# Ledger of designs, part 6: peptides against a protein of PDB entry 7QUU

Target 1, 43 residues: chain A of PDB entry 7QUU
Amino acid sequence: DAVEPSVEKEYKKIISFRDTVFEGKHQQFLVPNNVRLKFLRDR

## One batch from the design tools (peptide; made by RFdiffusion4, then SolubleMPNN)

Design b1_p9_6_s3 (from b1_p9_6, 4 letters changed)
Fold by OpenDDE base, seed 4:
Structure b1_p9_6_s3 (fold): chain B 43 residues (1-43), chain A 9 residues (1-9)
Amino acid sequence: as target 1 above (43 residues)
Amino acid sequence: PPPPVVLEV
């Protein structure tokens, strides 16, 4: 079933995005359309 | 430090 290689690619993008945000690297990542980013604002 | 980020999937 051709679904596994798409999910793995999306997962790798999410992990790469997480690692870049935590490292403070300004890289433009293509976030999958099913991923929502929430910034925790310090109140 | 970068602002805390939550990823919702």
Scores: peptide ipSAE 0.036, ipTM 0.511, DockQ to the pose 0.145
Fold by OpenDDE base, seed 1:
Structure b1_p9_6_s3 (fold): chain B 43 residues (1-43), chain A 9 residues (1-9)
Amino acid sequence: as target 1 above (43 residues)
Amino acid sequence: PPPPVVLEV
């Protein structure tokens, strides 16, 4: 079993979170603690 | 729709 480097696992979570949020799929993804989320409000 | 989200990495 190739231990996927922690960085690659974190990157896959960021992409899955992005795709879910943009597709309007309300799934709770565990965002890595080193990632900052900014909610854009429509002005 | 949920508000757009930007990720800072």
Scores: peptide ipSAE 0.035, ipTM 0.508, DockQ to the pose 0.135
Fold by OpenDDE base, seed 3:
Structure b1_p9_6_s3 (fold): chain B 43 residues (1-43), chain A 9 residues (1-9)
Amino acid sequence: as target 1 above (43 residues)
Amino acid sequence: PPPPVVLEV
């Protein structure tokens, strides 16, 4: 069982989250506590 | 289109 380093697991979650948000897929991703999302609302 | 998203790590 390859214990993926905690850092690589966190990067995979960030990438999966990014790809889901950009693709408009309504997948509920757990945002890592170290990641801040800014939505640029066009006014 | 989805709103532009900035990810800060």
Scores: peptide ipSAE 0.036, ipTM 0.510, DockQ to the pose 0.147
Fold by OpenDDE base, seed 2:
Structure b1_p9_6_s3 (fold): chain B 43 residues (1-43), chain A 9 residues (1-9)
Amino acid sequence: as target 1 above (43 residues)
Amino acid sequence: PPPPVVLEV
């Protein structure tokens, strides 16, 4: 069992989240309670 | 396009 470094596991979650939100793939992501989602409003 | 989403850790 390769213990994926915590950083790589977090990076894979960020990429999967990006690809889901931007490609219109409707995967439900469990965002951990320690992660803050900020929507950049284009001004 | 969907608005840009930033994850703050």
Scores: peptide ipSAE 0.036, ipTM 0.516, DockQ to the pose 0.144

Design b1_p9_6_s4 (from b1_p9_6, 4 letters changed)
Fold by OpenDDE base, seed 4:
Structure b1_p9_6_s4 (fold): chain B 43 residues (1-43), chain A 9 residues (1-9)
Amino acid sequence: as target 1 above (43 residues)
Amino acid sequence: PPPPKVLEV
């Protein structure tokens, strides 16, 4: 039983959230409060 | 637009 480490599950949620936000699909992802995503827009 | 870079902090 590969217990996916909690970090890998969080990372997969982060990537899914990113891809969904960029597709303009506003899915409500429960991002853990300890994970801060900074979107770097190239200025 | 270029794909935005995501930094995990």
Scores: peptide ipSAE 0.024, ipTM 0.436, DockQ to the pose 0.090
Fold by OpenDDE base, seed 1:
Order: C-alpha cells, then sequence, then structure tokens
Structure b1_p9_6_s4 (fold): chain B 43 residues (1-43), chain A 9 residues (1-9)
C-alpha cells in the first residue's frame, strides 16, 4: 500500500519535528496549523 | 527524565 504523498510529507514533518525536539535542536519547524503536537507530561 | 511523548491531536 503506497502511502499517499501528502500523508508521507506530513509524517516526515512530524518525525523531523520529533527528532529535532529530542536532539534539543530548537529549529523552528513549520508545523502546519492543522498538526497540533502536544507534549504529554508524564504525571 | 523520560522523553516527552508526542501526541498528534
Amino acid sequence: as target 1 above (43 residues)
Amino acid sequence: PPPPKVLEV
């Protein structure tokens, strides 16, 4: 099943954002306004 | 600290 090229582009942005946040690289990824990443604080 | 879990909403 070929993932639609739109979904693959959004997924790559989410992964790049994740990897940047995890690496402590504060690169402002343009998270598209439709993608709301929330940091879950472990209680 | 454990890595922050990223949830897409």
Scores: peptide ipSAE 0.024, ipTM 0.436, DockQ to the pose 0.091
Fold by OpenDDE base, seed 3:
Structure b1_p9_6_s4 (fold): chain B 43 residues (1-43), chain A 9 residues (1-9)
Amino acid sequence: as target 1 above (43 residues)
Amino acid sequence: PPPPKVLEV
């Protein structure tokens, strides 16, 4: 199944946002207002 | 620390 190009673009933003938060970098990502990212710490 | 898991909500 080809991932819709919209979903792939959102996924790449999610990964970039994750990596930035993990690195402690405060970069403003243009996350679409409809995408809410919840960070779970691995317990 | 392990990388945080990102969930779309």
Scores: peptide ipSAE 0.029, ipTM 0.465, DockQ to the pose 0.091
Fold by OpenDDE base, seed 5:
Structure b1_p9_6_s4 (fold): chain B 43 residues (1-43), chain A 9 residues (1-9)
Amino acid sequence: as target 1 above (43 residues)
Amino acid sequence: PPPPKVLEV
């Protein structure tokens, strides 16, 4: 199954966003409007 | 602290 090049590109942006946020780098990433990132904070 | 979990929705 070839992952659609669009889905792979979106996934790479999400991973880059995650890694940048966890590194404390405040970069604004253009997340596609169809993708919502929910940060689960452990209570 | 453990890294926060990111859920894609």
Scores: peptide ipSAE 0.025, ipTM 0.443, DockQ to the pose 0.089

Design b1_p9_7_s1 (from b1_p9_7 with E2K D7S)
Fold by OpenDDE base, seed 5:
Structure b1_p9_7_s1 (fold): chain B 43 residues (1-43), chain A 9 residues (1-9)
Amino acid sequence: as target 1 above (43 residues)
Amino acid sequence: SKPVVLSVD
């Protein structure tokens, strides 16, 4: 099943965001309103 | 580096 181009774009943004955050970069990414990102800090 | 977990809802 081919992933819809819209979903692929959202996924790529999430991955880019993840990589940026893990690299310690403080870049803001526009996440679509239909996608909720939650940061779980290990307690 | 502190581990960070990203979840997507």
Scores: peptide ipSAE 0.020, ipTM 0.327, DockQ to the pose 0.076
Fold by OpenDDE base, seed 3:
Structure b1_p9_7_s1 (fold): chain B 43 residues (1-43), chain A 9 residues (1-9)
Amino acid sequence: as target 1 above (43 residues)
Amino acid sequence: SKPVVLSVD
């Protein structure tokens, strides 16, 4: 499904990370040491 | 779309 432009702008880094994980892309992300993102996709 | 859970530690 398409992501709404407003959501994509607001969460651009989260969306980029999601797409990297789900599409098997290779990217580096700079995050503070006290922050970690985790995605769980139901399959 | 597939359901996704997002968490931040």
Scores: peptide ipSAE 0.022, ipTM 0.313, DockQ to the pose 0.066
Fold by OpenDDE base, seed 4:
Structure b1_p9_7_s1 (fold): chain B 43 residues (1-43), chain A 9 residues (1-9)
Amino acid sequence: as target 1 above (43 residues)
Amino acid sequence: SKPVVLSVD
């Protein structure tokens, strides 16, 4: 099944957020309301 | 640096 344009747009935002975190940047990102982000640190 | 895993739910 083809990915709907709306879902693709949300996915791109998540990827942009990921990349910014890995670059060590502290920025605010608009995340879709249906998405929950978790940061898991090794103990 | 301490490793971090990103998860999306």
Scores: peptide ipSAE 0.021, ipTM 0.316, DockQ to the pose 0.072
Fold by OpenDDE base, seed 1:
Structure b1_p9_7_s1 (fold): chain B 43 residues (1-43), chain A 9 residues (1-9)
Amino acid sequence: as target 1 above (43 residues)
Amino acid sequence: SKPVVLSVD
């Protein structure tokens, strides 16, 4: 299925964020206004 | 490792 380049870019950012979090790295991410991310982690 | 949950709305 044809995914629009803009949407693909958003998904790539989400995956990058996921991988960064799973690796225990601290980074800042810009999230597009049309995407809402919820992060849940036990302290 | 501590559990992590990511969700997209």
Scores: peptide ipSAE 0.021, ipTM 0.321, DockQ to the pose 0.074

Design b1_p9_7_s2 (from b1_p9_7, 4 letters changed)
Fold by OpenDDE base, seed 4:
Structure b1_p9_7_s2 (fold): chain B 43 residues (1-43), chain A 9 residues (1-9)
Amino acid sequence: as target 1 above (43 residues)
Amino acid sequence: SKPIVLEVE
């Protein structure tokens, strides 16, 4: 089954966000409204 | 450096 183009676009945004955070770059990302980002800071 | 864990829901 082909992945819907909407789901692939959302996935690419999540990966771009991850890679930018790991690189220490302050880029603004459009997070889809159906995606919740949690920062788990190890206490 | 403490690892940053990103959880996506």
Scores: peptide ipSAE 0.030, ipTM 0.352, DockQ to the pose 0.073
Fold by OpenDDE base, seed 3:
Structure b1_p9_7_s2 (fold): chain B 43 residues (1-43), chain A 9 residues (1-9)
Amino acid sequence: as target 1 above (43 residues)
Amino acid sequence: SKPIVLEVE
């Protein structure tokens, strides 16, 4: 199945965000204090 | 297609 280009773009942003956070390279994203982003797992 | 799941808590 072809992944829709919009979904692939958002996936790439999430992976880049994940990798940046795990590498400790994160600039302070103003995440509201109550938003815990759970990292995407491939199901 | 594998679903991309963002859980926001």
Scores: peptide ipSAE 0.028, ipTM 0.343, DockQ to the pose 0.064
Fold by OpenDDE base, seed 1:
Structure b1_p9_7_s2 (fold): chain B 43 residues (1-43), chain A 9 residues (1-9)
Amino acid sequence: as target 1 above (43 residues)
Amino acid sequence: SKPIVLEVE
């Protein structure tokens, strides 16, 4: 299944964001408007 | 670190 180049580019940004956050790097990422970040509430 | 969830609309 060929993923559209636009969608693949968005996924690559999300992965790069994830990896940067988990590595503890302070980097600003442009998240697509259809994507929101939620912090899970610590239970 | 607080877990982050990505939600796609």
Scores: peptide ipSAE 0.029, ipTM 0.380, DockQ to the pose 0.171
Fold by OpenDDE base, seed 5:
Structure b1_p9_7_s2 (fold): chain B 43 residues (1-43), chain A 9 residues (1-9)
Amino acid sequence: as target 1 above (43 residues)
Amino acid sequence: SKPIVLEVE
């Protein structure tokens, strides 16, 4: 099943966002309006 | 580093 190129592009943005947040880099990411990101911080 | 989990809804 070919992942739609839109979904792959959104996934790559989420991964890039994750990696940037883990690196402590303050980058603004355009989250698609159809995607809600919930950040769970382990205490 | 504290683990960060990203949930996509």
Scores: peptide ipSAE 0.029, ipTM 0.360, DockQ to the pose 0.093

Design b1_p9_7_s3 (from b1_p9_7, 5 letters changed)
Fold by OpenDDE base, seed 5:
Structure b1_p9_7_s3 (fold): chain B 43 residues (1-43), chain A 9 residues (1-9)
Amino acid sequence: as target 1 above (43 residues)
Amino acid sequence: GKPIVLEVK
């Protein structure tokens, strides 16, 4: 199943946001109102 | 990197 270009673009933004936050940097990320981001803790 | 999850409300 081909991932839609829109979904791939959003995924890349989420990964970039994750990496920025975990590196202690600030980045703006737009999250849809019906979606929540959860960062899993390292085990 | 740390994993992420998307949750739908």
Scores: peptide ipSAE 0.036, ipTM 0.328, DockQ to the pose 0.169
Fold by OpenDDE base, seed 4:
Structure b1_p9_7_s3 (fold): chain B 43 residues (1-43), chain A 9 residues (1-9)
Amino acid sequence: as target 1 above (43 residues)
Amino acid sequence: GKPIVLEVK
């Protein structure tokens, strides 16, 4: 089953946001209000 | 690590 293109696009934004925040970069990301950000620590 | 505070409106 193909992941809906909307969900993949939101996932890419979450990953970009995570990387930016952890790297201390000053990029602002618009997170959709329906997306709950969870800090996934790499195991 | 430094805490990351996210304000969600």
Scores: peptide ipSAE 0.019, ipTM 0.285, DockQ to the pose 0.087
Fold by OpenDDE base, seed 3:
Structure b1_p9_7_s3 (fold): chain B 43 residues (1-43), chain A 9 residues (1-9)
Amino acid sequence: as target 1 above (43 residues)
Amino acid sequence: GKPIVLEVK
């Protein structure tokens, strides 16, 4: 089944964000006030 | 890779 283009786009943003943060890059980003980002430890 | 969770308030 093909992933919808909208879902794939949001997934790519999450992956890009993950990679940026975990590589130790410091960037400013805008997050809606009703959203919280939580980084989980790898199991 | 380390997981990221998005929480809606």
Scores: peptide ipSAE 0.043, ipTM 0.326, DockQ to the pose 0.172
Fold by OpenDDE base, seed 1:
Structure b1_p9_7_s3 (fold): chain B 43 residues (1-43), chain A 9 residues (1-9)
Amino acid sequence: as target 1 above (43 residues)
Amino acid sequence: GKPIVLEVK
């Protein structure tokens, strides 16, 4: 199934955010107020 | 990397 271009763009931002945060890079990301990021607990 | 979940409010 073709992922909508908007969803793919958002997904790429999430991955970029993940990589930036976990690599210890302090790049700020703008997150919409209606969106909450939750980190899943490592098992 | 750790998985991230986005929740829409």
Scores: peptide ipSAE 0.037, ipTM 0.327, DockQ to the pose 0.170

Design b1_p9_7_s4 (from b1_p9_7, 4 letters changed)
Fold by OpenDDE base, seed 4:
Structure b1_p9_7_s4 (fold): chain B 43 residues (1-43), chain A 9 residues (1-9)
Amino acid sequence: as target 1 above (43 residues)
Amino acid sequence: SKPIVLSVK
C-alpha cells in the first residue's frame, strides 16, 4: 500500500526534528505509531 | 554520543 500523503508529511516533520535531536537541541521526541517503522529504517 | 529517546505516540 502507498503511504498516505498525510503520513508522509508527518514523516518529514519527524526527520526534521530528529536532526535537532542530533544537534543537541532536544533529547526526545514522539513518533506516531504508523510512521515509526519508516522513520527507523531511514535512521 | 548524547542519548536519544524515541517515544511512540
Scores: peptide ipSAE 0.040, ipTM 0.464, DockQ to the pose 0.135
Fold by OpenDDE base, seed 5:
Formats: sequence, structure tokens, C-alpha cells
Structure b1_p9_7_s4 (fold): chain B 43 residues (1-43), chain A 9 residues (1-9)
Amino acid sequence: as target 1 above (43 residues)
Amino acid sequence: SKPIVLSVK
């Protein structure tokens, strides 16, 4: 399925924040309900 | 890997 460019921008932000969470700069972050969380957890 | 908390809005 094609991801809309607005949703892709949100994915990039979420991936960036995920990396800062793993670095210990943040403990948690908010994601929209339409985000494919499975791919964001894989690292 | 460190665990992370994800909150759905």
C-alpha cells in the first residue's frame, strides 16, 4: 500500500525519536493510531 | 536493545 507523504513525514519523525529513546534521551514518545508499530519496534 | 514505551494518540 502506498503511504501518503504526510504519513511518511510522521514515520520519519517517529523513527528519529525511536533512535533518541534507545540513546536514552527520551523514555517514551507518542504515535498516531494508524502507524505500523511492528516496523518501528524492529531494531 | 533498550525497551521503549509507545503511546498511541
Scores: peptide ipSAE 0.055, ipTM 0.500, DockQ to the pose 0.098
Fold by OpenDDE base, seed 3:
Structure b1_p9_7_s4 (fold): chain B 43 residues (1-43), chain A 9 residues (1-9)
Amino acid sequence: as target 1 above (43 residues)
Amino acid sequence: SKPIVLSVK
């Protein structure tokens, strides 16, 4: 599936922040509903 | 639509 460039940019930001959460620097973050959570869980 | 809160405990 082709992801729109604007949506992909937001995915990269959220993935980067996810990694920071897993490092224990943060406890939570907000994800827009237009962002597929599958990409945020895949690691 | 409302954002989803992801929390890691």
Scores: peptide ipSAE 0.064, ipTM 0.527, DockQ to the pose 0.174
Fold by OpenDDE base, seed 2:
Structure b1_p9_7_s4 (fold): chain B 43 residues (1-43), chain A 9 residues (1-9)
Amino acid sequence: as target 1 above (43 residues)
Amino acid sequence: SKPIVLSVK
């Protein structure tokens, strides 16, 4: 299934935020449900 | 490992 361009843009932001969480710069991040489902499926 | 909290908006 093709991912909507808006969802892909937000997914890239989530990956960036994930990395900052590992670096200790952030503790958590908030994402839309549709983007979260893609993020969890790709793991 | 540091836990990651992912919350749905």
Scores: peptide ipSAE 0.037, ipTM 0.466, DockQ to the pose 0.125

Design b1_p9_8_s1 (from b1_p9_8, 4 letters changed)
Fold by OpenDDE base, seed 2:
Structure b1_p9_8_s1 (fold): chain B 43 residues (1-43), chain A 9 residues (1-9)
Amino acid sequence: as target 1 above (43 residues)
Amino acid sequence: PEVTVLEEV
């Protein structure tokens, strides 16, 4: 069982969150209640 | 180019 490095797990959660918000992909991610992610899209 | 910046707030 490869313990994915903490950074790779965090990166996967970020991508899953991005994909859920921007692409409408339903992924179950637990965002900690103390972490607010802001996506800035330069249009 | 579409640039997506992620910030923790």
Scores: peptide ipSAE 0.024, ipTM 0.366, DockQ to the pose 0.036
Fold by OpenDDE base, seed 3:
Structure b1_p9_8_s1 (fold): chain B 43 residues (1-43), chain A 9 residues (1-9)
Amino acid sequence: as target 1 above (43 residues)
Amino acid sequence: PEVTVLEEV
């Protein structure tokens, strides 16, 4: 069981968000190091 | 499609 580091899980969510919301536009979100991203999974 | 909402904290 590869314990995906929390950073890699957050990265995969950012990529999934990008690909879903931006229709395949490679938008690099520059997240400032002081911004905490909460990923709410839709239930 | 898994809709992920990003909230700023």
Scores: peptide ipSAE 0.024, ipTM 0.370, DockQ to the pose 0.055
Fold by OpenDDE base, seed 4:
Order: structure tokens, then C-alpha cells, then sequence
Structure b1_p9_8_s1 (fold): chain B 43 residues (1-43), chain A 9 residues (1-9)
């Protein structure tokens, strides 16, 4: 099992979050109550 | 390499 580098896992989470918020795809992210969500815009 | 820059809104 190739352990994907931590950076690639974090990048995939950011993209999945973007696609869910901006494309209206209802993926339920389990956000822990101690995590602050930040909205990020692509440039 | 395509580099995506993300900014805080």
C-alpha cells in the first residue's frame, strides 16, 4: 500500500472541500467540533 | 507543473 505523502492527502481534502462547497455536491464532511473551517478561493 | 494558489476568503 503506497502511503500517499501527507501533503497529497491534505491537497485532496482541500479540493474535495472546494468541490463540495462551490459545486453544491452534498458530500457530508465530518468536521470535528474543534476544527475551524476556512473558505479558500482558487487564484 | 500547474500550481493552484488558494486564498482565504
Amino acid sequence: as target 1 above (43 residues)
Amino acid sequence: PEVTVLEEV
Scores: peptide ipSAE 0.022, ipTM 0.325, DockQ to the pose 0.028
Fold by OpenDDE base, seed 5:
Order: sequence, then C-alpha cells, then structure tokens
Structure b1_p9_8_s1 (fold): chain B 43 residues (1-43), chain A 9 residues (1-9)
Amino acid sequence: as target 1 above (43 residues)
Amino acid sequence: PEVTVLEEV
C-alpha cells in the first residue's frame, strides 16, 4: 500500500474541493473544522 | 489566466 504523503492527499482534497466549489461539481468534502481555506483569485 | 492561490490558515 503506497501511503501517499499526507501533503499530497491534502493537496488533492483542496484541488477537488476547489473544483467542486468553483465548477459546481457536487462533491461533499469533509473539511476538518480546524482548517480555514482562503481562495485568492487573481483577476 | 486565473491564478488560484490556496492558503491554509
């Protein structure tokens, strides 16, 4: 079992969460209650 | 190109 490093798993979750929130893809992500994600869009 | 920066706080 390749234990993907925790950072890559978290990064994949963040990207999937972004794509879900911004592209309207209905995926439920369990965001830990202690993690605040700030999305900066440069226009 | 829209650049999305993600900050964990």
Scores: peptide ipSAE 0.024, ipTM 0.367, DockQ to the pose 0.036

Design b1_p9_8_s2 (from b1_p9_8, 6 letters changed)
Fold by OpenDDE base, seed 2:
Structure b1_p9_8_s2 (fold): chain B 43 residues (1-43), chain A 9 residues (1-9)
Amino acid sequence: as target 1 above (43 residues)
Amino acid sequence: PKVIVIEEE
């Protein structure tokens, strides 16, 4: 069963897959399903 | 450009 990633929001360098946020190729964060992520672009 | 991920409380 391929869980279709129902929220592939490809932000320019951050991929969020359900419980997991990837920043680039090397940072992975576990994010609880009840947590709302806000993406700020540093100017 | 850095992207900062912030948890929204």
Scores: peptide ipSAE 0.023, ipTM 0.332, DockQ to the pose 0.058
Fold by OpenDDE base, seed 4:
Structure b1_p9_8_s2 (fold): chain B 43 residues (1-43), chain A 9 residues (1-9)
Amino acid sequence: as target 1 above (43 residues)
Amino acid sequence: PKVIVIEEE
Protein backbone atom coordinates (compact mmCIF):
# COMPACT_ATOMS: atom_id res chain seq x y z
CA ASP B 1 0.00 0.00 0.00
CA ALA B 2 1.58 3.25 -1.12
CA VAL B 3 0.83 5.55 1.82
CA GLU B 4 -0.45 8.50 -0.16
CA PRO B 5 0.89 11.43 1.87
CA SER B 6 -2.28 12.99 3.38
CA VAL B 7 -1.09 16.22 1.71
CA GLU B 8 -2.25 14.95 -1.75
CA LYS B 9 -5.89 14.99 -0.54
CA GLU B 10 -5.97 18.65 0.51
CA TYR B 11 -3.54 20.49 -1.76
CA LYS B 12 -2.86 21.11 -5.40
CA LYS B 13 0.49 19.42 -6.13
CA ILE B 14 2.99 20.82 -8.60
CA ILE B 15 5.96 18.58 -9.34
CA SER B 16 8.81 19.76 -11.53
CA PHE B 17 11.03 17.12 -13.14
CA ARG B 18 13.72 18.45 -15.45
CA ASP B 19 11.86 20.37 -18.21
CA THR B 20 8.44 18.87 -17.29
CA VAL B 21 5.92 20.30 -14.82
CA PHE B 22 3.11 18.13 -13.48
CA GLU B 23 0.13 19.85 -11.88
CA GLY B 24 -2.91 18.26 -10.30
CA LYS B 25 -4.86 16.88 -7.35
CA HIS B 26 -4.76 13.16 -6.55
CA GLN B 27 -2.24 12.47 -9.33
CA GLN B 28 0.15 9.61 -8.71
CA PHE B 29 3.49 10.13 -10.42
CA LEU B 30 5.87 7.25 -11.01
CA VAL B 31 9.14 8.62 -9.66
CA PRO B 32 12.23 6.49 -10.38
CA ASN B 33 13.93 5.24 -7.18
CA ASN B 34 17.12 7.15 -8.14
CA VAL B 35 15.24 10.50 -8.23
CA ARG B 36 14.95 12.54 -5.05
CA LEU B 37 12.09 14.98 -4.58
CA LYS B 38 12.56 18.16 -2.57
CA PHE B 39 9.67 20.00 -1.02
CA LEU B 40 10.02 23.67 -2.02
CA ARG B 41 6.90 25.28 -0.46
CA ASP B 42 3.17 25.43 -0.10
CA ARG B 43 1.26 28.41 -1.58
CA PRO A 1 -6.27 26.63 -2.66
CA LYS A 2 -2.87 25.69 -1.20
CA VAL A 3 -0.35 24.46 -3.76
CA ILE A 4 2.59 22.24 -2.90
CA VAL A 5 5.63 22.68 -5.11
CA ILE A 6 8.05 19.76 -5.28
CA GLU A 7 11.21 19.70 -7.39
CA GLU A 8 13.53 16.91 -8.51
CA GLU A 9 16.82 17.13 -6.64
Scores: peptide ipSAE 0.023, ipTM 0.325, DockQ to the pose 0.058
Fold by OpenDDE base, seed 3:
Structure b1_p9_8_s2 (fold): chain B 43 residues (1-43), chain A 9 residues (1-9)
Amino acid sequence: as target 1 above (43 residues)
Amino acid sequence: PKVIVIEEE
């Protein structure tokens, strides 16, 4: 299953936000193609 | 805003 374009866009926004807030703390994780990710935003 | 990544159960 191709990662839905919505999930990939949310992932890119999370990385960009973390890079901006955590002054160069890059967190990479490998996501298996069979894993469905849910992004919870704290309001 | 905090972002939490979870696996879908």
Scores: peptide ipSAE 0.024, ipTM 0.317, DockQ to the pose 0.051
Fold by OpenDDE base, seed 5:
Structure b1_p9_8_s2 (fold): chain B 43 residues (1-43), chain A 9 residues (1-9)
Amino acid sequence: as target 1 above (43 residues)
Amino acid sequence: PKVIVIEEE
């Protein structure tokens, strides 16, 4: 199954957002291919 | 900053 380029872009944004928001916490979570994740930043 | 992960139904 080719990971749709949308899911790879969302995953890259998730990793880049984590790298930017979680300095030093590489919490890898396995995202199921059918789960759309929305990230809310608590201000 | 806290991050909340929500599954979009």
Scores: peptide ipSAE 0.021, ipTM 0.327, DockQ to the pose 0.051

Design b1_p9_8_s3 (from b1_p9_8, 6 letters changed)
Fold by OpenDDE base, seed 1:
Structure b1_p9_8_s3 (fold): chain B 43 residues (1-43), chain A 9 residues (1-9)
Amino acid sequence: as target 1 above (43 residues)
Amino acid sequence: PEVKVIKKV
């Protein structure tokens, strides 16, 4: 299945955000609690 | 990566 270039770009942003949160670098970014809780539930 | 945080006011 060829992932559309738009969906791949959004996926890469989600992964890079996840990695930033997991590396503890999330303290430098105002992440809304609701967004943080969404990514923590997918672990 | 620049995460655009939409602050809901």
Scores: peptide ipSAE 0.019, ipTM 0.300, DockQ to the pose 0.091
Fold by OpenDDE base, seed 3:
Order: C-alpha cells, then structure tokens, then sequence
Structure b1_p9_8_s3 (fold): chain B 43 residues (1-43), chain A 9 residues (1-9)
C-alpha cells in the first residue's frame, strides 16, 4: 500500500520536529511546551 | 520544517 504523499509529508515533519526537540534546537520553533512533551513521550 | 503555531492568546 503506497502511503499517501500528504501523510508521508506530515510524518517527515513530525520526525524532523522530534529530532530537533531531542537535539535541544527546538527554540527555533514556537511550539507550545505541551506539544513538545507529547513528542518526547512517544519514544 | 515550518510548524505554523497558532498562538491563541
């Protein structure tokens, strides 16, 4: 089953956000702390 | 990656 190009694009954004948060570089993203903590718990 | 954060103040 080919993953829809829209879903793959959203997934790549989530992974890039996660990796940026773990690297401590997340200050560049005005993401609420509650959203940051959600992505930190899903590892 | 541009995350459009809508801050509803």
Amino acid sequence: as target 1 above (43 residues)
Amino acid sequence: PEVKVIKKV
Scores: peptide ipSAE 0.020, ipTM 0.295, DockQ to the pose 0.096
Fold by OpenDDE base, seed 2:
Structure b1_p9_8_s3 (fold): chain B 43 residues (1-43), chain A 9 residues (1-9)
Amino acid sequence: as target 1 above (43 residues)
Amino acid sequence: PEVKVIKKV
């Protein structure tokens, strides 16, 4: 199953964003919980 | 789509 290189780039960006926002490495980004949930509900 | 982080000042 070859993952399209576009989908792999988007997945790596989502993981990097998750790690940056959720692992507390950047406490300066108060992403409101409603914005976090908007990205999960459009699937 | 590039995620633009809008800092609300």
Scores: peptide ipSAE 0.016, ipTM 0.288, DockQ to the pose 0.130
Fold by OpenDDE base, seed 4:
Structure b1_p9_8_s3 (fold): chain B 43 residues (1-43), chain A 9 residues (1-9)
Amino acid sequence: as target 1 above (43 residues)
Amino acid sequence: PEVKVIKKV
């Protein structure tokens, strides 16, 4: 089942936002360990 | 995308 290219683009934006905010790839945000927003996992 | 986090003190 090919995921529609529109849905794949939106999913990639959500993952990029997750990585930016929570993976500390930008040293600018100490996210408290208690604020784990339940993001869509990369499958 | 530039993520602006506004820390409300």
Scores: peptide ipSAE 0.016, ipTM 0.293, DockQ to the pose 0.134

Design b1_p9_8_s4 (from b1_p9_8, 6 letters changed)
Fold by OpenDDE base, seed 1:
Structure b1_p9_8_s4 (fold): chain B 43 residues (1-43), chain A 9 residues (1-9)
Amino acid sequence: as target 1 above (43 residues)
Amino acid sequence: PEVIVIEEE
């Protein structure tokens, strides 16, 4: 069992979020209502 | 434009 480094798990979440939100594939990430999603627009 | 999602606790 490769313990995926915390960074790789976070990166996979970001990619999966990007692909679901931007490809219009409604995988509802159950973002808990207490998690503030900041969209940092990289310039 | 890359979108970075940061979970703020």
Scores: peptide ipSAE 0.026, ipTM 0.353, DockQ to the pose 0.045
Fold by OpenDDE base, seed 4:
Structure b1_p9_8_s4 (fold): chain B 43 residues (1-43), chain A 9 residues (1-9)
Amino acid sequence: as target 1 above (43 residues)
Amino acid sequence: PEVIVIEEE
C-alpha cells in the first residue's frame, strides 16, 4: 500500500471539492448547509 | 494557486 503523501491526499480532497461545487459532479462528502465557502484565489 | 477555505459556523 503506497502511503500517498499527506499533501497529495489534501490536494485530491481540494480537487474533489472543486469538481463537486463547480462541475456539479457527485458530492463525495456532505457539505453542511451552514458552511460558508470562501474561495481564496492567490494570484 | 486556488485555495478553498471552508469556514464552519
Scores: peptide ipSAE 0.021, ipTM 0.347, DockQ to the pose 0.051
Fold by OpenDDE base, seed 2:
Structure b1_p9_8_s4 (fold): chain B 43 residues (1-43), chain A 9 residues (1-9)
Amino acid sequence: as target 1 above (43 residues)
Amino acid sequence: PEVIVIEEE
């Protein structure tokens, strides 16, 4: 099992979160309670 | 509109 670098794991989480929240894809993404997601909306 | 998600520790 290749230990994926922390950056790739974080990127995969961001993609899974995007797909779950924005595309309505049923992936259970558990955001850890210590992680604050900031949404920068470009206008 | 592009949405950038940033994790804050």
Scores: peptide ipSAE 0.023, ipTM 0.356, DockQ to the pose 0.041
Fold by OpenDDE base, seed 3:
Structure b1_p9_8_s4 (fold): chain B 43 residues (1-43), chain A 9 residues (1-9)
Amino acid sequence: as target 1 above (43 residues)
Amino acid sequence: PEVIVIEEE
């Protein structure tokens, strides 16, 4: 089991949270109810 | 498109 570097694990959580929120994809992310995440899309 | 997530306090 390759220990994914903490940065890649965080990046995967970010992408998957975006996909859950914006694409309606049912991915179970334990985002704490108190964390507001703002997605900035760079164009 | 790059996506940056910022935690809002």
Scores: peptide ipSAE 0.021, ipTM 0.350, DockQ to the pose 0.040

